# Ledger of designs, part 71: peptides against a protein of PDB entry 8YVU

Target 1, 39 residues: chain A of PDB entry 8YVU
Amino acid sequence: PQLCYILDAILFLYGIVLTLLYCRLKIQVRKAAITSYEK
Target 2, 160 residues: chain B of PDB entry 8YVU
Amino acid sequence: TWLTVLKKEQEFLGVTQILTAMICLCFGTVVCSVLDISHIEGDIFSSFKAGYPFWGAIFFSISGMLSIISERRNATYLVRGSLGANTASSIAGGTGITILIINLKKSLAYIHIHSCQKFFETKCFMASFSTEIVVMMLFLTILGLGSAVSLTICGAGEEL

## One batch from the design tools (peptide; made by RFdiffusion4, then SolubleMPNN)

Design b2_p14_5_s4 (from b2_p14_5, 11 letters changed)
Fold by OpenDDE base, seed 4:
Structure b2_p14_5_s4 (fold): chain B 39 residues (1-39), chain C 160 residues (1-160), chain D 39 residues (1-39), chain A 14 residues (1-14)
Amino acid sequence: as target 1 above (39 residues)
Amino acid sequence: as target 2 above (160 residues)
Amino acid sequence: as target 1 above (39 residues)
Amino acid sequence: SFLILLLRKLKEFL
């Protein structure tokens, strides 16, 4: 059971980090799309 | 700017907040329906006894709904209302986190004091179940708080 | 313990989905960057 | 209907 809670914590942290990275990447895609439209 | 990003994701943040609130409400309802928390000895369900899953879910739901409506209608009065609701939801989330941490500490202490080696003992099972539910609620509350704070920052940026 | 395993499964699935979405988005960013470089 | 709308919006965001 302790291993399960540790795994939960790791997976939760991983989920947060991935969400942040996804948001950053989505912003980059949007910026690239805007820049391509202005050309 | 970060504000521009938050503005573009405001609807998503509102949806996330509502979803988090609904999940919290569902968990609260399930726990209250399955367990007679009032008759459980100890403070292992202190967060539930305080009604946090219910009022917290209501605050987050209202905040999320107002945020979505504010974004759609773009009316100044709705922006102010959304900002107020998001601020209230942020405060509620912070309070909820505090309550949940206290509950978690009590539940963990209970497990340690009673040397809960046998999971099948009713008291140990209840303490473990409480711990699991509180951890889940804590994660959901952190997500809700994050969304509410993000929406608050977005709303504050629109008033400026 | 059973709830912990259920949570692990949900978080694991969420992590996989986010990873796939991140990979797709990363590919889109790369494609956009290549297209911008060819202009 | 509201839940379906929320799920649809979530799907559009994803």
Scores: peptide ipSAE 0.475, ipTM 0.794, DockQ to the pose 0.026
Fold by OpenDDE base, seed 2:
Structure b2_p14_5_s4 (fold): chain B 39 residues (1-39), chain C 160 residues (1-160), chain D 39 residues (1-39), chain A 14 residues (1-14)
Amino acid sequence: as target 1 above (39 residues)
Amino acid sequence: as target 2 above (160 residues)
Amino acid sequence: as target 1 above (39 residues)
Amino acid sequence: SFLILLLRKLKEFL
């Protein structure tokens, strides 16, 4: 059971990091789309 | 197209495959170093006894390395070699999943037979530990198989 | 312990889905950057 | 060294 909780912690951390990266990337896509529309 | 997406991520998939293989190898090495699997009663570590963490890691590592090299050099002979290695790794991954599922079933059956309510009993601890490690390896094997299949599709698309 | 394993499965699936979405979004950023450079 | 190269490539991809 302790190993299961360790795995949960690692997967949870991975999920948080990916979510943050996804949000940053989504903002970049929006910025790039706006700059392309203004040209 | 989906093929174009996969081609752009080919290097990443190869790196992921190598990392997955290395993690599996590390788990296998740690388990073999900490536990004398040969002296463990029963077959709760059947996947380890079969050597899956070792041969599976070798296949995935070779496949991942060949995929990365093939992508970088764009040589036809390397593409074919990578396709062959990825196909072999996909087969190995599928076999590994099967072995791990069988091991998981045996571990669960052991826990059920011995009514393992007390975690501190040595036999129950070993069965629980086996179950946890097998589940982790199963997840890693699924990731490795997904990467190998994706790389195989990319390689096949380049040969067409 | 059973709940822990269920959580592991959910978090693992979530990690896979996020990885796929991240890859798709990264491709969109690259496409948007190329289109902006051609203008 | 090879592991460091792989980690660097992974970081570049991220």
Scores: peptide ipSAE 0.475, ipTM 0.797, DockQ to the pose 0.026; fails the geometry check
Fold by OpenDDE base, seed 1:
Structure b2_p14_5_s4 (fold): chain B 39 residues (1-39), chain C 160 residues (1-160), chain D 39 residues (1-39), chain A 14 residues (1-14)
Amino acid sequence: as target 1 above (39 residues)
Amino acid sequence: as target 2 above (160 residues)
Amino acid sequence: as target 1 above (39 residues)
Amino acid sequence: SFLILLLRKLKEFL
């Protein structure tokens, strides 16, 4: 039971980090698409 | 295109594999140091008795290291070595998953048979603890296998 | 304790899905960069 | 030291 909570904390942190990275990458893709449309 | 992506992520996959291996090794070492698994009756710790956390961690660590070195030095012999090590690590990961699933089934069966309602009963506590550790190890093994397979595909694509 | 295991499963699935999406997005960014370089 | 180097590489990739 205590180990389950530790795993939850690790997975939660991993999920947050991946979400932030995904958001940053999505913003980069959008910026690249806009720049390509203006050319 | 997918091969090109895997090639660019090869170092990351190798690092992930090494990290997974280290975590597995640490868990195995801690469990073996705290618990006398040899004196515990039943197959609750079958994955640990099989030594999977140790040999699996070694295979994954070697595979990850070889993958990183191969990517850095771009030497043909290292690419082949990495491919071989990743293939071996993939097989080891598959075997590990099988062992862990068997352990989970045995642990769950034990909990059901003994009607483990009281957490403080030593046998039920050990079975529950084993189940938790095995689930964690299964997760890590799946991640390791995924990285090893990805690296194997990448290495095979570089040889073609 | 049972709720903890359910949360672990959800977070694990979320992590896998995000990893796949991140990989797909990274591929798209790379393809866009290559196409921009060829123009 | 090796673990720290590994963590730095992971951080660089992230």
Scores: peptide ipSAE 0.477, ipTM 0.795, DockQ to the pose 0.028; fails the geometry check
Fold by OpenDDE base, seed 3:
Structure b2_p14_5_s4 (fold): chain B 39 residues (1-39), chain C 160 residues (1-160), chain D 39 residues (1-39), chain A 14 residues (1-14)
Amino acid sequence: as target 1 above (39 residues)
Amino acid sequence: as target 2 above (160 residues)
Amino acid sequence: as target 1 above (39 residues)
Amino acid sequence: SFLILLLRKLKEFL
């Protein structure tokens, strides 16, 4: 049971980090698409 | 700018807020239907006795709905209403986190005091179950608060 | 303890989905960068 | 229907 709570904390932190990285990457893709459209 | 990015994600934040509110309401309803909280020692389910899953879910739902409507109609009066609702939801979320932390401390203290070696004892089982539910509700409340604060910042940026 | 395992399953599934989306988005960014370099 | 619309919007966002 203690291992389960530790795993939850790690997975939660991983989820937050991945969400931030996904948002950053999505912004980069959108910027690249806009730049390609303006050319 | 960060504000421009948040404005583009307002609808997503509103949907996340509504979803969080619905999950909180479902958990509150299930716990109230399965467990007679009125007959349980008040310290273990203090958050539920305070009605937080219900009123918190209502505030988050209203805030999320207003945010989505405000984004869709792009009317100045709706922007102000959404900002007010999101601010109220942010305050409610902060209060909810405080209540949940207090409940969690009481539940953990109960488990420690009664030296719950036998998980199958009804009181120890209820305290452990309460702790698990409170932790889940705490995560959901943090997500809801993050959404409400983000929407508040977006709305404030539109009024400036 | 059972709720902890359910939460672990949800968080694990969420982590897998986010990882797949991140990989897809990273491939899109790489393709966009290559296309911009060839122009 | 509202839940389906929410899920569709979430899917479009993802």
Scores: peptide ipSAE 0.463, ipTM 0.782, DockQ to the pose 0.026; fails the geometry check

Design b2_p14_6_s1 (from b2_p14_6, 10 letters changed)
Fold by OpenDDE base, seed 5:
Structure b2_p14_6_s1 (fold): chain B 39 residues (1-39), chain C 160 residues (1-160), chain D 39 residues (1-39), chain A 14 residues (1-14)
Amino acid sequence: as target 1 above (39 residues)
Amino acid sequence: as target 2 above (160 residues)
Amino acid sequence: as target 1 above (39 residues)
Amino acid sequence: LDLLALLLSILSNF
């Protein structure tokens, strides 16, 4: 049971970090697409 | 454009708030329907007794809806309304987290004091169940608060 | 305990999905960068 | 239904 809660905390933190990274990458992809369109 | 990205992020955050709110409401209603919290001894369900799953979910839902509507209509008055709602939701989320942490501490203390090795005992089962529900609610509340704060920052940035 | 395992499963699935999406976005960014460099 | 449509629309855009 204790390991389960620890795993929940780790997975939760991982999910938050991945969400932030995903948002950053999405912004980068959009910037790259705009730059490619302007050329 | 940057505005399009921000709009998409706001919509996503709004949907996240609504989803979080719905899950919280579902858990709250299930717990209230299955368990008679008023007859349970102790403060194991203090967060539920305070009605947090209900009012918190309502605040998050309203905040999310207003954020989505504000982004779709692109009206200045809706942006201000969304900012206000997001701020209120952020405050509500913070209060909810505090209540849930207190409840979690009480539940954990109860489990430790009674040395609940026999999980089949009604008291230990209820304490464990409460702890699990509170933890889930805490995670959902943190997600909701994060979305509300993000929307608040975005709204504040648009007003500046 | 059962709810903890359910939460773990959901968070794990979420993490996998986000990781896949992150990888796809990263590949897209790389492709866009290569295309921009060749032009 | 509107909420579901909105959710699906947002999910489709990601």
Scores: peptide ipSAE 0.515, ipTM 0.798, DockQ to the pose 0.040
Fold by OpenDDE base, seed 1:
Structure b2_p14_6_s1 (fold): chain B 39 residues (1-39), chain C 160 residues (1-160), chain D 39 residues (1-39), chain A 14 residues (1-14)
Amino acid sequence: as target 1 above (39 residues)
Amino acid sequence: as target 2 above (160 residues)
Amino acid sequence: as target 1 above (39 residues)
Amino acid sequence: LDLLALLLSILSNF
């Protein structure tokens, strides 16, 4: 059971980090799309 | 800027908050339906006895809904209302995390004191189940708090 | 214990989905950058 | 249902 909880914590942290990275990347894509449209 | 990022994700954060609230409410309802917390000896389900899944879910749901409405209508009064609701939800989330941590500590202490070697022993099973539910609720509460804080920062940025 | 494993499965699935979305988004950013460079 | 529709709408916009 302890290993399961540790895994949960790691996966949870991974999920948070991926969410943040996804948000950052999404903003970059939007900025790139806007720049491409203005050209 | 970070504010611009958060503003673009405001609707997503609001939906995430509502979803988290609904999941918390569902877990609370299931636990209350399966277990008669009033007859459980000890403080294993202290967070449930305090009604956290219910009021926490309500606060998060209201905050999320107000955030979404504020973003869609783009009205100043809604922005202020959303900011207030998100702030309240953030405070509620922090309080909830504290309660859940205390409950988790009590559950773990109970398991340690009784030296639970057999999972099928009623007391050990209840303590283990409580620990699992509390951990799940803790994760959900952290997610909800994260969304509420993010929305609060967005709202504060819009007021400036 | 079973609930812990269920949570692990959900978090794992969430992590995989986010990773796929992140990869797709990263490819889009790269394509946009290449298109901008060729213009 | 309205919440689900809202969720689907937001997901579609992303």
Scores: peptide ipSAE 0.518, ipTM 0.803, DockQ to the pose 0.039; fails the geometry check
Fold by OpenDDE base, seed 4:
Structure b2_p14_6_s1 (fold): chain B 39 residues (1-39), chain C 160 residues (1-160), chain D 39 residues (1-39), chain A 14 residues (1-14)
Amino acid sequence: as target 1 above (39 residues)
Amino acid sequence: as target 2 above (160 residues)
Amino acid sequence: as target 1 above (39 residues)
Amino acid sequence: LDLLALLLSILSNF
């Protein structure tokens, strides 16, 4: 049970970090797409 | 720039709030249906006794729905309404976190005081179950609060 | 303890999904950056 | 159902 709780904490932290990174990457993709857009 | 990012993710945050609210509501309902919290000695389920899974879920659901509607319709009045709802949801989330932390402390204290070495003892089982549920609810509440605060900041930025 | 394992499973699944999405976005960012450089 | 459709639509856009 103790290992389970530790795993929960690690996975939760990982999820938060990945969510933030995903948001940042999504913004970068959008910025890059705008920059590459030729009218 | 940062506000622009939040605006783009506003719908996602709203959906996240709704999902968090639904999960909290489901957990609350399941716990209430399976366990007679009123018959449990101590304050192990203080967060449930306070009805947090229910009212918290309602606040987050309303905030999420309003945020999604506001983003889709792009109406100024909806933006203000969403800002108000998100602010209220943020306050509710903060209160919920506080309640859950208190409940968690009480649950842990109960486990330590009663020297719950035997998991199969009813009281210890209930305390452990409470601790697990409270931790889950705490994580969900933190996520909900984060989304609500983000939406609030986004809405405030739109009013400027 | 059973609930802890259920939470672990959910968080693990969430982490996998986010990782896949992150990888996809990272590839998109790289492709967009290359395209912008060639222009 | 509308909420589910909304969720699926949002997920498809991400």
Scores: peptide ipSAE 0.516, ipTM 0.800, DockQ to the pose 0.040
Fold by OpenDDE base, seed 3:
Structure b2_p14_6_s1 (fold): chain B 39 residues (1-39), chain C 160 residues (1-160), chain D 39 residues (1-39), chain A 14 residues (1-14)
Amino acid sequence: as target 1 above (39 residues)
Amino acid sequence: as target 2 above (160 residues)
Amino acid sequence: as target 1 above (39 residues)
Amino acid sequence: LDLLALLLSILSNF
């Protein structure tokens, strides 16, 4: 049971990191789209 | 387009494969050091008795290293070697998954037969621990197999 | 203990889905960058 | 150290 909770913690951390990276990429895509629209 | 994406991620996949292999090796060594599996009755640790964490980790490590070296040197002879190693690692990963599934079934059957209502019983604790380790190893093996297959597809695409 | 394994499965699936979405988004960013470079 | 540098480089590129 303790190993399961450790795995949950690792997967949760991985999910948070991926979510942050996804948000950053989404912002970059939006900025690129705005820059392309202004040209 | 998919081949181009995989080629760009080949180095990342190789590093991921090596990391997965190292984690598997670490788990294998820890389990072997803490538990004398040879003296444990039953087939609960069949995957460990078969030495899968050891040979599986070696195959994945070699495959990952060869893939990284092949990508960095861009030599045709290394591409063929990497493709062969990745294919071998993919086969090893598939075999490992099969062994782990069999071990998981045996562990679950053991828990069911002994009606492990008392967690503090030594046999039930060992069966539960084995099940947890096998599940973790299964996840790692799936990740390693995914990386090896991806690298194999990349290598095959470069030879075409 | 059963809840822990269920949580692991959910988090694992979430991680895979996020990885796929991240890859798709990264491809979109690269395509946008190439289009911006050609202009 | 080369593996660590490679990992850091990959992480920085993402």
Scores: peptide ipSAE 0.507, ipTM 0.788, DockQ to the pose 0.038

Design b2_p14_6_s2 (from b2_p14_6, 9 letters changed)
Fold by OpenDDE base, seed 2:
Structure b2_p14_6_s2 (fold): chain B 39 residues (1-39), chain C 160 residues (1-160), chain D 39 residues (1-39), chain A 14 residues (1-14)
Amino acid sequence: as target 1 above (39 residues)
Amino acid sequence: as target 2 above (160 residues)
Amino acid sequence: as target 1 above (39 residues)
Amino acid sequence: TQLLLLLRQILLNL
């Protein structure tokens, strides 16, 4: 049971990090699209 | 194209494969150090008795190292060697998944037979612990197989 | 204990989906950068 | 050390 909770904590942390990276990347895509439209 | 994406992530996939292999090896070593698997009654640790954490870790480590070296040196002979190693690692991963599923079924059957309602019983605790380790190893094996397959597809695309 | 294993499965699936989405988004950023460089 | 350097380089390229 303790190992399961440790795994859950690691997977949860991984999910949070990936979500933050995804959000940052999405913002970069939007900025690149805006810059391409102004040209 | 998908091939171009895989090529750009080859180094990352190789490192991930090596890391997965190291984790599998560490788990195998820890389990062997903490548990006298040879003295445990039943086939609860059949995946460990089969040596999967060891040979699987070796195959994934070799595949990952060859992939990284191939990407760095861009030599045709290294690309072919990496493709061969990745293919072998993919086969090893598939075999490992099969062994782990069989072990998981045996562990679940053991828990069912002994009516393990009380986790504090030594046998039930060991069966539950084995099941947890097998599940973790299964997830790591799936990740390793995914990386090996991705590297194999990328290597095949470079040969075309 | 059963809830922990279910949570592990959900978090694992979420991690895979996020990884795929991140890869797709990274491809889009690269395509947008190439298109902006050709203009 | 080389593996850590590779990991760091991958993290920097992300």
Scores: peptide ipSAE 0.485, ipTM 0.803, DockQ to the pose 0.038
Fold by OpenDDE base, seed 3:
Structure b2_p14_6_s2 (fold): chain B 39 residues (1-39), chain C 160 residues (1-160), chain D 39 residues (1-39), chain A 14 residues (1-14)
Amino acid sequence: as target 1 above (39 residues)
Amino acid sequence: as target 2 above (160 residues)
Amino acid sequence: as target 1 above (39 residues)
Amino acid sequence: TQLLLLLRQILLNL
């Protein structure tokens, strides 16, 4: 049971970090698309 | 800007909020159907006794629906209404988290006091089950609050 | 205990999906960067 | 159905 809760915490933290990285990357893709459209 | 990103994700956040609300309602209904919480002694299910799964889910559902409607209709009056609803949902989410933390502490204290060496004892099983349900509800509430706060920031950015 | 394992499974699936989406998005950023360099 | 369509559209935009 303790291992399950530890795993939950790790997976939750990983999910948050990945979500932030995904948002950052999505912004970069959008900025790149806008820059390519202005050229 | 971060605000433009939040605007583009507003619909996603609204859907996530509604989904979170529905899951909370489902959990609340299942717990109420399986367990007679009113007959359970102690504060193990204090969050359920307070009706949090019900009213919290209603607030999140209303906030999410208003946010989606506001985005789709692109009407200034709806944006203001959505901002108000999202703010109310954020407050409700914060209150819910507080209640769940208190319930979790009480459940953990109960497990500690009864020295639950025998997992199959009815009281220990109920306390463990309550703890698990509270943790799940806490997770869902954090997700709902995160979406509501994000929508609130987005709406506030549109009013400025 | 069983509920903890169910939550772990959901979070694990979410993490996998996010990782795949992140990889896809990273490839898109790289392709956009290459296309912008060729112009 | 509208919620599913929204979810699908969000998934497609991701």
Scores: peptide ipSAE 0.485, ipTM 0.804, DockQ to the pose 0.038
Fold by OpenDDE base, seed 1:
Structure b2_p14_6_s2 (fold): chain B 39 residues (1-39), chain C 160 residues (1-160), chain D 39 residues (1-39), chain A 14 residues (1-14)
Amino acid sequence: as target 1 above (39 residues)
Amino acid sequence: as target 2 above (160 residues)
Amino acid sequence: as target 1 above (39 residues)
Amino acid sequence: TQLLLLLRQILLNL
């Protein structure tokens, strides 16, 4: 049971990090798309 | 540049792979130090008996280290070496997953047969503990495989 | 304890899905960058 | 450790 909670914490942290990276990447895609449309 | 972003991701994946390997090694050593696996009846610890935590951790560690070194030195020879190591690590990861799934099935079957209502029974405790460890090792192995595959794809893309 | 294992499964699935989405998004960013450079 | 320094550099470069 304690190991399960440790795993949950690791997976949760990983999920947060991936979400932040995904958000950053999504913003970059949007910026690139806007720049390509203005040209 | 996109190449710089890819490089940063390769380093991150390499570090993640090394970390995964170290965790697997730590779990393997702890289990081996606390439990006499040789005296445990059944295949509850089949993955440990096969030495998977040891050789798997070594393969993942080597793959991660080579990936980091290849990225830092930007040598064509190191890129090929990293690709080879990542491929080997991916194969090792796949084998490890297979072993762990088999072990998990056996552990679950054991728990089901003994209808472990009393957690304090030594056999039930051991089976539960084994299941927990196997699940953790499975997750770590999947993460390691994912990193190795990602690094392999990145390395293959640089060679083309 | 049972809730912990369920949470682990959900978080693991979420991590896999996010990883796949991140990879897809990264490929899209690369394609967008290449297309913008050829213009 | 060199690994922790690498991890920190990666985190800073993110």
Scores: peptide ipSAE 0.498, ipTM 0.806, DockQ to the pose 0.042; fails the geometry check
Fold by OpenDDE base, seed 5:
Structure b2_p14_6_s2 (fold): chain B 39 residues (1-39), chain C 160 residues (1-160), chain D 39 residues (1-39), chain A 14 residues (1-14)
Amino acid sequence: as target 1 above (39 residues)
Amino acid sequence: as target 2 above (160 residues)
Amino acid sequence: as target 1 above (39 residues)
Amino acid sequence: TQLLLLLRQILLNL
């Protein structure tokens, strides 16, 4: 059972990192779309 | 900017692959140090007997390192080498997943046969521990495979 | 312990989905960058 | 140490 909690912690951290990266990428896509609309 | 982002992502994927490989190796080493797998009856540790933590970790580590080196040096020969290593690591990961699934089935069958209500029985404890370790290794292997496939796709995209 | 394994499965699925979404978003950013370069 | 430096570089670039 302790190993399961360690795995949960790793997966949770991975999920947070991916979410942050996804948010940053989504912001970049939005900025690119706005710049494309102004041209 | 795009090349820089791709570069950062490849480095991250490579580091993730190396980390996954190191964790698998560490767990394999700990299991081998704590448990004498040779004296355990049955195929509960079939993945360990096959040496999967070792060769799988090596393949993932090599793939990750080659990916990072290829990305840093931007040399065509390193890109091809990284692509080859990532492809090999992806195949190894797929094979590892298959072995781990088979091991999980055997472990689950063992637990079912012995009706492991008493966790304090050595056999039941070993089967449960094996199942937990194999599940963890399966997750790590899938993460490694995901990174290797991602790196392979990136490398293939650079050759086209 | 059962809750831990369920959490692992959910986090794992979430990680896969996020990875796929991230890849798709990255491809979209690439296409947008290529289109911006041709303009 | 190099892996940690790479991880730190990745974290700093994030």
Scores: peptide ipSAE 0.505, ipTM 0.810, DockQ to the pose 0.042; fails the geometry check

